# Peptides against a protein of PDB entry 4Z5W: the designs that were tried, part 226

Target 1, 305 residues: chain A of PDB entry 4Z5W
Amino acid sequence: IPDVFLELNKLWYFSAQSNLFNGEMPRSLSNSRSISLLSLRNNTLSGQIYLNCSAMTNLTSLDLASNSFSGSIPSNLPNCLRLKTINFAKIKFIAQIPESFKNFQSLTSLSFSNSSIQNISSALEILQHCQNLKTLVLTLNFQKEELPSVPSLQFKNLKVLIIASCQLRGTVPQWLSNSPSLQLLDLSWNQLSGTIPPWLGSLNSLFYLDLSNNTFIGEIPHSLTSLQSLVSKENAVEEPSPDFPFFKKKNTNAGGLQYNQPSSFPPMIDLSYNSLNGSIWPEFGDLRQLHVLNLKNNNLSGNIP

## One batch from the design tools (peptide; made by RFdiffusion4, then SolubleMPNN)

Design b2_p29_3_s4 (from b2_p29_3, 14 letters changed)
Fold by OpenDDE base, seed 2:
Structure b2_p29_3_s4 (fold): chain B 305 residues (1-305), chain A 29 residues (1-29)
Amino acid sequence: as target 1 above (305 residues)
Amino acid sequence: NPEIQALIEKAGKEALSSITYPPSGFITT
């Protein structure tokens, strides 16, 4: 990418995604006063990520995903006072989340999917201080770590939590009950154990639940048949979606289905590939908004209602 | 319940290993 952005004093949006750009990010781009949205996703950019947050006063969205950046996560990003959305998916940091992110009050959406992030306990302890954080994606990190169950963890405004494919140990954490606005929870493809907690059915906005491919035991909580978002068409307030898409892969070899917004996900309960027992509750028939109920590969008994 | 059966069957056809990947730029070219 040429180093010409000093002359572009009115550049508000720069998108150069899905090209063959290599080398480092231009210094003039890292110092742009005008840029609000920067997307360089799916290139071969390398070197350290550096942004001059004192200069980049209009930066609201940053997508650097699927690049060959190296080194540490930039600790100065919280100084970008308008920065709301960050996509660092598939950047191999081999790092922990910086302590400075405790001060990241502008942050609304964060993805570190498949970024070799370490120490989930520290990550969640830091990120709970981001009072405006609504979307958090940490898939394919924290390999074989324990999902912390510390009740003091609090994500008050969390709406989307995706921590899939981490081989995480532990249980469904009680601190998620402190997130009453949670709409989407994906903890699939872990090594989570214990019972599915009944308080999940009290999350009235929860329309997408994926707990598949874990080691959960016991009965399906009857409270899941009372998920208000699945009983009635609540006016899904079109919440500001993150400026980054979501991808659902059905198979390792299949192309990912792209979803631009979490609201585009079909209403779903997936509890498949666990060790759940007992009956299927007939009251699942009351979930008129439910599109997908996946209970396959469990120890369920009785009749299908 | 035929509605529940239909949901389970639909899930059965659709729900091989669905990993929700956030925008991991798997645009599989």
Scores: peptide ipSAE 0.023, ipTM 0.624, DockQ to the pose 0.132; fails the geometry check
Fold by OpenDDE base, seed 1:
Structure b2_p29_3_s4 (fold): chain B 305 residues (1-305), chain A 29 residues (1-29)
Amino acid sequence: as target 1 above (305 residues)
Amino acid sequence: NPEIQALIEKAGKEALSSITYPPSGFITT
């Protein structure tokens, strides 16, 4: 990318995603005072990510995903006081979340999907201080770590939590009960164990639950048949989507299905590929908004109601 | 319950397409 952004003093939106851009991010771009939305996703950009947050006072959205950036996560990003959305998916950091992110009050949506992030305990301890954090995607990180169950963890405004495919150990953490606005929970493809906690059914906004491909045991909590968002349409709070897409990957070689908005996700309960036992509750029929109930590959017994 | 059966059957068809390796789940790109 040419270093010509100094002259572009009215540049508000720059999208150069899915090109063949290589080299480092231009210094003039890293110092742009006018830019609000920056997307350079799916290029071959390299070097360390550096943004002059003191200059980039209008920056609200940053998408650098699927680039060849290296080094540490930029610790100064919390100084970008208007920065709400960060997509750093598929950037190989091999790092922990910076401690400075405790101060990241503007942050609403964060993705580190497949970014070689380590230390989930530290990451969650830090990110709980982001009071405006609504969307957190940490898929394909923290390999074989333990999902912390510290009851003091609190994500009060969290709406979307995705920590899939991490091979995480532990149980469904009780601290998630402190997130009453949770709409989407994906903890699939981990090594989570224990029972599915009944308090999940108290999450009145939860319309998408994926606990598939874990080691959960016991009965399906009856409280899941009373998920209010799945009983009635009235509670479907359409919230502003993060400025980055979601993907559900079907296979290794195919492009994932792109979802631009969390509201476009089918209402779903997926408990498949666990060790759950007992019966299928007839009261799942009360979930009139439910599109997908996947209970496949468990130890369930009795009749299908 | 025919409604539950329909949901399970739908899930089964969708799961066959989504549970292919690598692990399914939402990711961002």
Scores: peptide ipSAE 0.042, ipTM 0.635, DockQ to the pose 0.297; fails the geometry check
Fold by OpenDDE base, seed 5:
Structure b2_p29_3_s4 (fold): chain B 305 residues (1-305), chain A 29 residues (1-29)
Amino acid sequence: as target 1 above (305 residues)
Amino acid sequence: NPEIQALIEKAGKEALSSITYPPSGFITT
């Protein structure tokens, strides 16, 4: 990418995604006062990510996903006072979340999917201070770590939490009960154990629950049959989607289905591939908004209602 | 319940198409 952005003093939106750009991000781009939305996703950009937040006063969205950037996560990003959305998926940082992110009050949506992020405890302890954080995607990180269950963790405004495919140990963390606006929870493809907690059924906005491919035991909580978002349509708060798409891959080699909005996901309960026992509750029939109920590959017994 | 059965069958067909080892789950690109 040429270093010509100083001349582009009115450039508000720059999207150069899905190209073959290589080398470093131009210094003039990293100092742009006019840019609000920057997307360089799916290129071969390299070097250290540097943004001059003192200059980039209009930056609201940053998508650098699927690039060959190296080094640390830019600790100065919280100084970008208007920065709301960050997509750093598939950038191999091999790093922890910077402590400075405690001050990231503008942050609403963050993805580090498959970014070699380490120390989930530190990450969650830091990110809980982001009071405006609504979407958090941490899939394919924290390999074999323990999902912290510390009740003091608080994500009050969290709507979308995805921490899939981390081989995480632990249980469904009680601190998630402090997220009453949670709409989507994906903890699939971990090594989570224990019982599925009944308080999940109290999350009145929860329309998508994926706990599949874990080691959960016990009965399906009856409270899941009373998930209000799945009983009636009226509680679906349509919120603005993050400026990054979601992908559901069927297979590692298959093109993922792209979902531009969390609301575009089918209402779902997936508890498949666990060690759950007991019966299927007849009251799942009351979930008129439910599109997918996946209970396969468990130890369930009795009749299907 | 035929509605529950239909949901399970639908999920089963979708999941049978997905059963190659990970990642199931949301990935942002």
Scores: peptide ipSAE 0.026, ipTM 0.628, DockQ to the pose 0.310; fails the geometry check
Fold by OpenDDE base, seed 4:
Structure b2_p29_3_s4 (fold): chain B 305 residues (1-305), chain A 29 residues (1-29)
Amino acid sequence: as target 1 above (305 residues)
Amino acid sequence: NPEIQALIEKAGKEALSSITYPPSGFITT
C-alpha cells in the first residue's frame, strides 16, 4: 500500500479487503486524521500494528483481521477515543489483552478470534471495564484454560459472547447472569462441565444458545422453554451489528457461512454432544420463534413430545 | 410434539451440514 494518505484529507472510508497487499501498514495511514473506517482484512500485511491515536481522531472502526501482523496487541488503542469496532481475528499475537483496555470506553465490538490470545481470566477482568462493550468474540484462544466463574465479573451491556473452541474447563459462569441483554451465547467446543444453569432461561433477549460439544451433565433446565425471545417476536431488540462478519463453519470442507449481523442468526438452542439426561420438555413447543433445537448425542430418554 | 420433532430433525440435518472440525462456533475473520 503506498504511503500517500497524508494528502487524502477527506478520506473517511478506506477498504482494501481481500487483496494481496503485503509489507507494513503505511505510516501516513497510521496518522490519518480523516479516516473513520479502516479495513485491511484478508491481506498479507506484516510487522507490528501501530496507530497514532492522537492523529487518528476520527477512527471508529478498525478491521485488520486475517493478516500477518506480529508482536503485541497495541496498548494505545484506548487512546483512539472514537474507536468502537476492532477486528483482530486470525492475527497471531501470542499475547494477553493489554491492561490499558480497562479504559476503552468507546469499544463496542471486539474480535480476537483465532489470535493466539492467552489468559482468559485477565482478558475478562480487563474487558469488563469496557462499559459499552456489546460484542465479544474470543473463539480459538485460551487453549485448555479455565473459564473464570468470578461472580464479580460484569458485562452489563453485553449482547454477543462467543468463546468457542478453546477447550476451556470450568462451568457456565454465574457472572453471565449480570448480562441481561445477552442475545447470543456460544461456548461450544470446550470442556465445560457441571449442569446447565437454570438462570440462562431468565435471559429474556437470548435467542441463540450454543453449548454443544462440552461435558455438561444433568437435565436440560426447564427454564429454557420460557426464553422470551423465542416465545414471541415482540421482544426483538434491534441488535447493534459489529462492522465485522461472523462465520459459522458447517462442514470441514465447506466454506463458512458468513453472517453480517447477529440478527441474521437462526434462533437456536444447541445442546448437542454433551452428557445430558432426562426427557425433552414438551414446553419446547411454546418456543414459536425457535428454528433449531439440537439435542443430538446426549443421554436423553423418554419420548420426543 | 410434531413441532419439536421437526426442530430436532432440522437440527440434525443442520448439524450434519455443520460438523466442522475445527470446532463449530462463530468465528470472525
Scores: peptide ipSAE 0.055, ipTM 0.706, DockQ to the pose 0.288; fails the geometry check

Design b2_p29_4_s3 (from b2_p29_4, 20 letters changed)
Fold by OpenDDE base, seed 1:
Structure b2_p29_4_s3 (fold): chain B 305 residues (1-305), chain A 29 residues (1-29)
Amino acid sequence: as target 1 above (305 residues)
Amino acid sequence: SAAEEAKKWEEEEEKKLEEWKKEFLKKKS
């Protein structure tokens, strides 16, 4: 990418996605006062991510996903006071979330999907301080760590939480009950155990639940038949318009989950590939907005309603 | 082919990003 952005003092939006750009991000781009939306996704850009937040006062969205950047996560990003959306998916950081992200009050949407992020406990402890955080994607990180169940964790404004394919141990964390606006929960492809908690059915905005490919036991909570967002169209929550495209690859085979397809998130309950027992509740028939009910590969018995 | 799936995927990504940009611009206006 040429270093000509100093002359582009009216440039509000720059998109150079899905090209063959290589080398480092131009210094003039990292110092642009005018840019609000920056997308350089799906290139071969390299080096350390550096943004001069003191200069980039209009920056609101940053998409650097699917690049060959190296080094640490930029700890100065919270100084970009208007920065709402960050997509750092498929950047191999091999790092923890910076402590400075506690101060990231402008942040609304964050993805580190497949970014070699470490220490989920520290990550969640830091990110809970982001009071405006609505969308959090942490898929394909934290390999074989334990999902923290600390009841003090609070994501008050969280609408979308995706922490899939981490091989995480632990249980469905009770701190998620502190997120009453949660619309989408994906904890699939982990090593989560215990029972599915009944309080999940109290999340009245929850229209998409994926707990598939875990080690859950016990009965399906009857409270899932009363998810208000799935009962009637009047309760149909607007799909969270993500500030960046979310990708869900249907892993049909145990091969590497490339989060590659921009899925629409259909109204869904997926509990497949667990050790759940008991019957299928007839009251799942009350979920008139449900598009997908996947209960396959469990120990369920009785009649199909 | 995996390359055709990747290309179709990039096109779907670009389309969703353009839809998101339109919504973002509507909210800013």
Scores: peptide ipSAE 0.006, ipTM 0.425, DockQ to the pose 0.024; fails the geometry check
Fold by OpenDDE base, seed 3:
Structure b2_p29_4_s3 (fold): chain B 305 residues (1-305), chain A 29 residues (1-29)
Amino acid sequence: as target 1 above (305 residues)
Amino acid sequence: SAAEEAKKWEEEEEKKLEEWKKEFLKKKS
């Protein structure tokens, strides 16, 4: 990308996604006072990510996903006082989240999906201080680490949590009960164990639950038949609209579904590929908003209601 | 088009994730 942005003092939106741009990010772009939305996703950009937050006072959204950037996560990003959305998916950092992110009060949506992030305990301890954080995607990181169960962790405003395909050990963490606005939870493709906790049914906004491909045991908690978001439409909370796409694989077709918004996710409970036992509760029939109930490949018995 | 290249790249990364999932399932069996 040429270093010509210094003269573009009215540039509000720059999208150069899905091109063949290589080399470093232009210094003039990293110092743009006017830019609000920056997307350079799906290029071959390299080097260290640097943004002059003191200059970039209008920056609200940053998408650098799927580039060849290296080095540390930029610790100065919290100084970008209007920066709400960050997509760093598929950037191989091999790093921990910077401690400076404790001060990232503007942050609303963060993705590090498949970014070689390490130390999930430190990551969650830092990110809990982001009071405006609504969407957190940490899929394909923290390989074989333990999911922290520390009850002091608190994500009060969290609406979307995706930590799939990490091979994480541990249990469903009790600190998630402190997230009453949670709408989407994906902890699939881990090594999580224990029972599914009954307090999950108290998350009145939860319309999408994926606990599939773990090692959960015991009965399906009856409280899941009382998920208020799946019983009635009247509890329709304002859905999160993150600036980055979500991807879900359809079981039947080789092409992933791109979801731009959580609203495009079907209301779902997926508990498949566990070691759950007991019966299927007939009260799942009360979940009139539920589109997908997947209980396959468990140790369930009795009658199908 | 840029949209077609984005789609192809998403399909390739989804294939890699699917292969990884197949290997993971084979290790659990």
Scores: peptide ipSAE 0.035, ipTM 0.615, DockQ to the pose 0.169
Fold by OpenDDE base, seed 5:
Structure b2_p29_4_s3 (fold): chain B 305 residues (1-305), chain A 29 residues (1-29)
Amino acid sequence: as target 1 above (305 residues)
Amino acid sequence: SAAEEAKKWEEEEEKKLEEWKKEFLKKKS
């Protein structure tokens, strides 16, 4: 990418995604006062990520995902006072989240999916201080670590939490009960154990629950039949945070139901591939908004209601 | 494998995020 962004003093949006750009990010781009949205996703950009946050006063969204960047996560990003959304998926950092992220009050949405992030305990301890954090994606990190169950962890404004495919040990963490605005929870493809806690059914905004491919035991909590977001349309989940809407790819070719719902995620409960026992509750019939109920590959018994 | 399913999931989520960014930008413009 050429070093010409100093002349582009009115450039508000720069999207150069899915090209063949290589080398380092140009210094003039890292110093742009006008850019609000920057996307360089899916290129071959390399070197260390550096942004001059004192210059980049309009930066609100940063997407650098799927590049060949190296080194540490930029510790100065919290100084970008308007920066809300960060996508660092598929960048091989081999690092921990910087302690400076405790001060990241502008942050609303963060993804480190498949970024070789280490130390989940430190990551969650840091990120709980981000009071405006609504979307957190940490999939394909923290391999074989333990999911912390520390009750003092608080993500009060969290709407989306995805920590899939980490081979995490532990139980469903009690600190999630402190997230009453939670809409989507994915903890699939881990080594989580114990019982599914009944307090999950008290999360009135929860419309998507994936606990599949774990080692959960015991009965399905009856409280899941009372998930208010799935019982009535009047409890329609507030539009997923406008910063990271997971939107369904419009399947242009399949004549399937165009669910014009802004949420890409169908209302879903997936508990498949566990060691759950007992019966299927007939009160799952009360979940009139539920599109997918997946209970396959468990030890369930009795009649299908 | 679990790793292949995880990779597919990530690739799908990334595509979904891109499509939305395009729609969001169209609504703001």
Scores: peptide ipSAE 0.013, ipTM 0.466, DockQ to the pose 0.029; fails the geometry check
Fold by OpenDDE base, seed 2:
Structure b2_p29_4_s3 (fold): chain B 305 residues (1-305), chain A 29 residues (1-29)
Amino acid sequence: as target 1 above (305 residues)
Amino acid sequence: SAAEEAKKWEEEEEKKLEEWKKEFLKKKS
């Protein structure tokens, strides 16, 4: 990318996604006062990510996903006082979340999907201080770590949590009960164990639950038949999505589906590929908004209601 | 297009997910 952004003093949006750009990010771009939205996703950009947050006072969205950037996660990003959305998916950091992210009050949406992030305990401890954080995607990180169950963890404004495919151990963490606005929870493809906790049914905004491909045991909590977002439409909060797409695999042999918004996800309960026992509750019939109920490959018994 | 990029991103995540799924299933058996 040419280093000509000093001349572009009115440039508000720069999208150069899905190109063949290589080399380092231009210094003039890293110092742009005018840019609000920056997307360089899906290129071959390299070197260290550097943004002059003191200059980039208008930066609200940053998408650098799927690039060949190296080095540390930029610890100065919290100094970008208007920066709300960050997509760092598929950047190989091999790093922990910087401690400076405790101060990231502007942050609303963060993705580190498949970014070789380490230490989930530290990551969650840091990110809980981001009071405006609504969307957190940490898929394909933290390989074989333990999902923290520390009750003091609190994500008050969290709406979307995706921590899939991490081989995480532990249980469904009770600290998620402190997220009453949670709409989407994906903890699929881990090694999570224990029972599915009944308090999940108290998450009145939860319309999408994926706990599939774990090692959960016991009965399906009857409280899941009372998920208010799936009983009635009155609890459907239309909220602005993050500026980065979400991805969901549709069946084992189909290409994934891109979802630009959490609302584009079908209302779903997926508990498949566990070791759950007991009956299918007839009261699942009360979930009039539910599109997908997947209970396959469990130890369930009795009648199908 | 943004859709083609998203599709490529999705295909790569899917491939990693499938590789991990194979390992997970081997450990669960």
Scores: peptide ipSAE 0.052, ipTM 0.655, DockQ to the pose 0.165

